# Peptides against a protein of PDB entry 3V4L, part 64

Target 1, 386 residues: chain A of PDB entry 3V4L
Amino acid sequence: GQPLAKDKVALLIGNMSYWEHPKLKAPLVDVYELTNLLRQLDFKVVSLLDLTEYEMCNAVDEFLLLLDKGVYGLLYYAGHGYENFGNSFMVPVDAPNPYRSENCLCVQNILKLMQEKETGLNVFLLDMCRKRNDYDDTIPILDALKVTANIVFGYATCQGAEAFEIQHSGLANGIFMKFLKDRLLEDKKITVLLDEVAEDMGKCHLTKGRQALEIRSSLSEKRALTDPVQGAPCSAEALVRNLQWAKAHELPESMCLKFQCGVHIQLGFAAEFSNVMIIYTSIVHKPPEIIMCDAYVTDFPLDLDIDPKHANKGTPEETGSYLVSKDLPKHCLYTRLSSLQKLKEHLIFTVCLSYQYSGLEDTVEEKQEVNVGKPLIAKLDMHRGL

## One batch from the design tools (peptide; made by RFdiffusion4, then SolubleMPNN)

Design b1_p12_4_s4 (from b1_p12_4, 7 letters changed)
Fold by OpenDDE base, seed 1:
Structure b1_p12_4_s4 (fold): chain B 386 residues (1-386), chain A 12 residues (1-12)
Amino acid sequence: as target 1 above (386 residues)
Amino acid sequence: SSHAGMGQIVLE
């Protein structure tokens, strides 16, 4: 019969906004497009941008809680990285210059923990450099991996080589994701699918002799990302996975705020990623005696590091949101919350209505506090270890 | 210092 997954879970991490290293662009598009494709494949996807070391550790721990016997686990990483002695290290955004293994996440340690969960399939897609880090003399003493015959690595590049993004005048994929996305929905054994991606990448004149896909696999079974989820009665563990995933993707409900002046504001929320939300405001009713009015959001929790200069924009693109702008209502003010993983408390903020009456020169302000609880990834309490 | 970072291909 066709192989069945008990469930399918993916963690996607895209690091771009490095503090001490060159900034990247491709991980934004790559994580977004891969999220949408894996959702079409019935994966439970957590998508995270710009994580610190601590936040990456917590994201991996939460991902490992979703894994169990016969579950398909997929980890995708796009960002800076290195490889020492066959160990792959993912570089967090807060990593020092130079970084060391103590500042980075070892993929083989994550694989060890996934093997302890008796997973049905372990897929690693590593869109990072594999150059040696000469500043890190640490040889990780990794315990011998179990022989589980269910592991697949897709490396965007060869050992000792760089992975590349295409710098164009707009949003573009990294080289690996550019070819992976065209094949990902095919009903093929995952190693056959990745081999076809390697052939397609090998035809690219831009990367010829600079980047080649490497496949490392112990996969003995014909398993595909298209394998259906087993429709057996929800085990207690399957219910927990569904609840945990649902919590990480719960948006606040849209609100209609009514001000004393008779103005009505629609407040809405959209997810760009599991840790990135767009807030949008629109005037839905204005009394005729009010000639001008605007609805601003302000007084956000300090943990979110929201620059007021980037809040309340006339377009999603002016906030740095280029991917979800087509699905957003028009004629709003937009604010992008890009660090929801940092939120320790409820998301409380102020909606400020500034308005003018006909025949009065002075602007009037009314304010309402809004509590939307913990949106998206903030429900997982990723900070519980501090 | 060869930063072991993701390279950029500038398309001309």
Scores: peptide ipSAE 0.058, ipTM 0.772, DockQ to the pose 0.668
Fold by OpenDDE base, seed 3:
Structure b1_p12_4_s4 (fold): chain B 386 residues (1-386), chain A 12 residues (1-12)
Amino acid sequence: as target 1 above (386 residues)
Amino acid sequence: SSHAGMGQIVLE
């Protein structure tokens, strides 16, 4: 019979905004496109950008809570990384220069923990460099992995090589994702799918002699990412998993704010990623005596590190939101909250209406405080472990 | 400093 997954869960991490390392661009597009593809494959996807070491550890721990016997687990990482002695290290955005294994997440440690969950399939897609880090002489003593025969690694590059992104004038994928996305929906054994991606990448003149996909697998069964989820999960564990995932993806409801001057504001929310939300404000009603009015959002929690200079933009693109702009209402002011994982409290902020009456030179302000609870990933309280 | 990061490929 066709293999069945008990459930399908993916964690996607894209690190770009490094503090002490070169900034990347591809992980933004790669995580977004892969999220949309895996959702079409009935994966429960958590998508996270720009995580610190602590935030990456917590994201992995929350991902592991979603794993259980016969669940398909997929970890995708795009960012800086290295490989020492056959161990792959994902580099957090706060990693020092030089970084060491103590500042990084070891993929083989995550694999060990996934094997303890008795998962049906473990897929690692590692879109990172695999060069040796000469500043890290740590030889990880890993316990012997269990023989589970359900492991697949897709490395974007060969051992000791670099992974590349396409330097274009616009948004572009990394080389691996460029080819992976075209095949990811195919009903094929995951190792066959990745082999076809490797062939497609091998035909690319850009990557020839620079980057090649490496596949490492112990997968003894014909498992595919297209494998159907086993019907309505009746187990208590499956209900808990579904609730945990649903919490991490719950947007605040759109609000209609009414000001004393008679202006009505629509306040709306859109998810770009599990930790990235766009707030938008729109004037939906204005009295005729008010000639000009704008609705600004301000007074965000300090944990979000929101620069007011990047808030309240006339386009989503001016906030750095290029991917969801087509799905947003037009003629709003837009604010991008890119670090929802840092939110410890409820998202409370102020909507400030600035307006002018016909025949008055003075600008008037009215303010309303808005509490939207914990949006998206902030519901998982990734900070509770400190 | 060997930055073990993603290299940029310029598409000519």
Scores: peptide ipSAE 0.039, ipTM 0.736, DockQ to the pose 0.645
Fold by OpenDDE base, seed 5:
Structure b1_p12_4_s4 (fold): chain B 386 residues (1-386), chain A 12 residues (1-12)
Amino acid sequence: as target 1 above (386 residues)
Amino acid sequence: SSHAGMGQIVLE
């Protein structure tokens, strides 16, 4: 019979905004496009940008809670990385220069924990460099892996080589994602699909002799990313997993704010990633006596590190939101919250209405506080250490 | 200029 997945869960991490290392660009587009493709494949996708070491650890722990017997687990990482002694290390955005194994997440440790969950398939897609880090002489004492025969690694590059992104003036994929995205929806064994991606990459003149896809697998069964999810969640564990995932993807409801002057503001919310939300405001009603009227958002929680200079923009693109701008309402003011994982409490902020009456020189202000609870990934309380 | 880092290389 066709293999069945008990469920399908993916964690996608894209690190770009490094503190002590060169900034990247490709992970933004790559995580976004891969998220949309995996959703078409009925994956439960958590997509996260720019994580610290602590935030990456918590994201992996929450991902492991969604894994169970016969579940398909996929981990994608795009960012800085290295490989020492056959161990792959993902570099967090807060990693020091030079970084070491104690500042990084070991992929083989994550694999060990996934094997303890008795998963149906473990897929790692690692879009990072595989050069040795000569500043780290640590030999990780890894416990012996179980023989599960359900593991697939797709490395964007070969051992000891670099992964490349092409710096264009606009949005562009990394080299690996450019070829992966064209085949990801194909109903093929995952190792066959990745082999076809390797052939397509090998035909590219930009990558020839610089970057080659490496596939490492123990996959004994014909498993595909297209494998159907086993029917209605009849198990208590499947219900809990569905509720946990739904909780991490719940947007605040759109609100209509009414001010004393008779102005009505629509407040709306959109997800770019699981930790990135766009707030937008629009004036939906204005009395004729009011000649000028602006509505802006302010007084965000300090944990979000929102620069007011990047808030309340006339376009999504001016906030750094280039991917979802086509799906957003037009003629709004836009604010991008890029660090929702940092939110410890409810998202409380102020909507400030500034307006002027016809024939009055003075500007009037009215304010309303808005509490939208914990949006998206902030519902997982990733900052509450166990 | 390729910024040769221990991470992803940006090709300009």
Scores: peptide ipSAE 0.036, ipTM 0.737, DockQ to the pose 0.261
Fold by OpenDDE base, seed 2:
Structure b1_p12_4_s4 (fold): chain B 386 residues (1-386), chain A 12 residues (1-12)
Amino acid sequence: as target 1 above (386 residues)
Amino acid sequence: SSHAGMGQIVLE
């Protein structure tokens, strides 16, 4: 019969805004496009941008809680990385220069933990450099992996080589994602699909002799990303997993705020990633005696590190939100919250209405505090380890 | 100029 997945879960991490290392651009687009494709494949996707070491560890721990016997697990990483002694290290955004294994996440350690969950399939897609780090002399003593014939690695580059992104004047995919996205929905064994992606990359003049996809697999079964999820979650564990994922993807409901002056504001929320949310405000009713009015959001929790200069923009693009701007309502003020994983408390903020009456020179202000609880990934208490 | 980082390289 066709193989069935008990469930399908993906963690996608895109690190680009490094503190001590060159900034990247491709991970933004690559994580977004891969998220949309994996959702079409009935994956439960957690998508995270710009994680610290601590935040990456917690994201992996939460991902491992979603894994169980016969579940398909997919880990995608785009960012800086290295490979020492056949161990792949993902570099967090807060990693020092130079970084070492103690500042990084070892993919083979994650694989060990996934094998303990008795997963049905383990897929690693590593869009990172595979050069040796000569500043890290640590030989990881990895425990012997269990013999599971269900592991697939897709490395964006060869061992000892670099992974590349191409600078375009606009948003563009990294090289690996550019070819992967065209094949990812095909009903093929995952190793056959990745081999076709490798052939497509090998035909490109930009990548020829610079970057080649490497496939490492123990996969003995005909497993595909298209494999259907086994029917209704009948187990208590499957119900808990579905509820945990649903909590991490729950947006605040859109609300209408009414001010004393008779102005009505629509406050709305959109997810760009599991840790990135857009807040938007629009004036939906204005009394005729009010000639000018604007609705600003302010007083965000300090943990979110919101620069007021980047808040309350006339376009989503001015906030750095280029991907979801087509799905947002027009004629709003937009604010991008890019670090929801840092939120320890409820998201409480102020909506400030500034307005002017006809025939009065003075501007009047009214304020309302809004509590939207813990949005998206902030419901996963990623901070419980401190 | 390829910034030879230990990570993804931006090709200009």
Scores: peptide ipSAE 0.035, ipTM 0.733, DockQ to the pose 0.288

Design b1_p12_5_s1 (from b1_p12_5 with K3E R7T E8S)
Fold by OpenDDE base, seed 2:
Structure b1_p12_5_s1 (fold): chain B 386 residues (1-386), chain A 12 residues (1-12)
Amino acid sequence: as target 1 above (386 residues)
Amino acid sequence: STELVSTSAELP
């Protein structure tokens, strides 16, 4: 019979806004497009941008809590990285220059922990450079991996080589995602699918002799990303996993705020990623005696590090939100919260209405505090180290 | 011309 997955879970990490290293661009688009494709494949997807070392560790720990016997686990990483002695290291955004293994996450350590969960399939898609880091002299003593015959690595590049982005005037994929996205929905054994992606990349004149996909696999079974999830979650563990994932993807409900002047504002929320949310405000009713009326969001929690100069923009694109702008209402003010993984408390903020009456030169302000609880990833309480 | 940019961290 066709193999069945007990469940399908993916963690996607895109690091681009490095503190001490060159900034990347492709991880934004690559994580977004891969999220949408994996959702069509019935994966539970957690998508995270710009994580520190601590935040990456916690994201991996939360991902491992979603894994169980016969579950398909997929880890995608796009960002800076290196490979020493056959160990792959993902570089957090707060990594020093130079970085070492102590500042980075070892993928083979994550694989060990996934094997302890008795997963049905382990897929690693590593969209990073594989150059040696000569500043890291550590030899990781990894415990011997179990022979599970269910492991697939797709490396965006060869050992000791670089991965590349395509520089265009607009948003573009990385090289790996450009070819992967065209085949990811195919009902094929995952190693056969990746081999076809490698052939497509090898035909491209831009990447020929610069970047090639490497596949490392122990996968003995005919498993595909298209494999159906085994029917209704009958176990207590499957119910807990479904509830935990649902909590991490719950948006605040849209609100209608009523001000004393008779102005009505609609406050709405949209998810760009599991840790990135757009807030938008629109004036839905204005009394005729009010000639000017603007609705601003302000007084965000300090842990979100929101610059007021980047808040309350006339377009989603002015906030740095290029991907979800087509699905957002028009004629709003937009604010992008890009670091929801830093939120320790409830998201409390102020909606400030500034308005002017006909025949009065003085601007009037009314304020309402809004509590939307813990949105999206902030529900997983990633701040609690175990 | 489509330019390729390395995702290398440019270590010192």
Scores: peptide ipSAE 0.279, ipTM 0.857, DockQ to the pose 0.798
Fold by OpenDDE base, seed 3:
Structure b1_p12_5_s1 (fold): chain B 386 residues (1-386), chain A 12 residues (1-12)
Amino acid sequence: as target 1 above (386 residues)
Amino acid sequence: STELVSTSAELP
């Protein structure tokens, strides 16, 4: 019979905005496109951008809580990374220069923990460089991995080699995702799918002699990302997993704010990633005596590090939101909250209405505080250990 | 021109 997954869970991490290292661009597009593809494959996807070491550890811990016997687990990482002695290290955005293993997440440690969950399939897609870090002399003493015969690694590059992104004037994928996305929906054994991606990458004139996909697998069964999820979640554990995932993806409801002047504002929310939300405001009604009217969002929690200079933009693109702009209402003011993982409390902020009456020179302001609870990933309390 | 940029961190 066709293999069944008990469930399918993916954690996607894209690190770009490094503090002490060169900034990347591709992880933004790569995580977004992969999220949409994995959702079409009935994966429960958590997508996270720009995580610190602590935030990455917590994201992995939350991902491991979603794993259980016969669950398919997929970890994708795009960012800086290195490989020492066959151990792959994902580099957090707060990693020092030089970084060491103590500042990074070891993928083989995550694999060990996934094997303890008795998962049906473990897929690692590592879109990072695999150069040795000569500043890290740590030889990890890894315990012997269990023989689970359900492991697949897709490395974007060969051992000791670099991974590349395409530098264009616009949004572009990394090289690995450029080819992976075209095949990811195919009903093929995951190792066969990745082999076809490797062939496609090998035909590309840009990457010849620079980047090649490496596949490492112990997968003894014909498992595919297309394998259907086993029917209705009947177990208590499956219900808990579904509830936990649902919490991480719950947007605030859109609000209609009414001001004393008779202006009505629509306040709306859109998810770009599990930790990235766009807030948008639009004037849906104004009295005719009000000639100018704008609705600004302000007074965000300090934990979010919202620069007011990047808030309340006339386009989503001016906030750095290029991916979801087509799905957003037009003629709003837009604010991008890119660090929802940092939110310890409820998202409380102020909507400030600035308006002018016909025949008055003075601008009038009205303010309304809004509490939207914990949006998206902020419901998982990724900070519970600090 | 399509330029490839390495995702390698420049270590010292």
Scores: peptide ipSAE 0.276, ipTM 0.853, DockQ to the pose 0.830
Fold by OpenDDE base, seed 5:
Structure b1_p12_5_s1 (fold): chain B 386 residues (1-386), chain A 12 residues (1-12)
Amino acid sequence: as target 1 above (386 residues)
Amino acid sequence: STELVSTSAELP
């Protein structure tokens, strides 16, 4: 019979905004496009941008809580990285220069923990460099892996080589995602699908002799990303997993705010990623006596590190939101919250209405506080240290 | 021209 997945869960991490290292561009587009494709494949996807070491550890721990016997687990990473002694290290955005293994996440440690969950399939897609880091002389003492015969690694590049992104003035994929996205929906064994991606990369004149996909697998069964999820959740564990995933993807409901002057504002919310939300405001009713009227959002929680200079923009693109702008309503003011993982408490902010009456010189302000609870990934409380 | 840029961190 066709293999069945008990469930399908993916964690996608894209690190671009490094503190002490060169900034990347491709991870933004690559995580977004891969998220949309994996959702079409009935994956439960958590998509995260620009994580610190602590935030990456917590994201992996929350991902491991969604894994269980016969669940398909997929980890994608795009960012800086290195490989020492056959161990792959993902570099967090807060990593020092130079970084070492103690500042980074070892993928083989994550694999060990996934094997303890008795997963049906473990897929790692690593869009990072595989150069040796000569500043790290540590040999990780990895415990012996179990023989599970359900592991697939897709490395964007070969051992000791670099991965590349395309420099354009606009949005562009990394080299790996450029070819992966065209085949990801095919009903093929995952190793066969990745072999076809490797052949497509090998035909490209840009990448020939610079970057080649490496596939490392121990996959004894015909498993595909297209394998159907087992029907209605028969176990309490499957119900808990569905509820936990749904909790991490719940947007605040759109609100109609009414001010004393008779102005009505629509407040709306959109997810770009699991940790990135767009707030948008529009004036939906204005009394004729009010000649000028502007609505802006302010007084965000300090934990979100929101620069007011980047808030309340006339376009989504001016906030740094280039991907979801087509799905947003027009003629709003837009604010991008890019660090929802940092939110410890409820998202409370102020909507300020500035307006002028016909025949009055003075500007009037009205303010309304809004509490939208914990949006998206903020519901997982990733900052609750032990 | 489409230029490829390495995603390698520049270490000291």
Scores: peptide ipSAE 0.276, ipTM 0.856, DockQ to the pose 0.810
Fold by OpenDDE base, seed 4:
Structure b1_p12_5_s1 (fold): chain B 386 residues (1-386), chain A 12 residues (1-12)
Amino acid sequence: as target 1 above (386 residues)
Amino acid sequence: STELVSTSAELP
């Protein structure tokens, strides 16, 4: 019969905004496009940008809670990385320079934990460099992996080699995602799909002799990313997994705020990633005696580290939101919350209406506090371990 | 021109 997945879960991490290392660009687009493709494949996708070591550990722990017997697990990582002694290390955004294994997440440790969950398939897509880190002399004594015959690694590059992104005047994919995205929806055994991606990459004159896809697999069954999810969630664990994923993707409802002056504001929310939300405000009603009015969002929780210089922009792009702009209402003020994983409490902020009456030179302000609870990933309480 | 940029961290 056709293989069935008990469920399909993906964690996608894109690290770009490194503190002590060169900033990347491709992970933004790569995580976004891969998220949309995996959703079309009925994956439950958690997509996270710019995670610290602690936040990456918690994201992996939450991902492992979504895994169970016969579940397909996919981990995608795009960012800085290295490989020592056949162990792949994902570099968090807060990693020191030089970084060591103690500052990084070992993919083979994650694989060990996934094998303990008796997963149906383990896919790792590692869009990172595989150069040796000579500052890390640690030989990880990894416990012997179980023989599960359900493991696939797609490495964006060969051992000891670099992975590359394409720099253009606009947003572009990394080299791996550029070819992967064109085939990801194909009903093929995942190793065959990745082999075709490797052939497509090998035909590219840009990457020839610089980057080649490496496939490392122990996959005894014909498993595909297209494999259907086993029907209605019949187990308590499947229900819990569905609820946990739904909880992590719940946006606040749009609100209509009414001010004393008679101005009405629409407050709306959009998800860019599981940890990235756009807030937008628009004037939906203005009394004729009010000649000018603007609705600003302010007084965000300090844990979100919101720079006021990047808040209340006339376009989504001015906030750094290039991907969801087409799906947003026009003629708003936009604010991008890029670190929802840091939110420990409810998202409380102020909507400040600044307005002017006809024939008065003085600007008047009215304020309303808004509590939207815990949006998106903030519902997982990734910080409860501190 | 399409430029390829390494995703390698610059280690000291």
Scores: peptide ipSAE 0.263, ipTM 0.851, DockQ to the pose 0.836

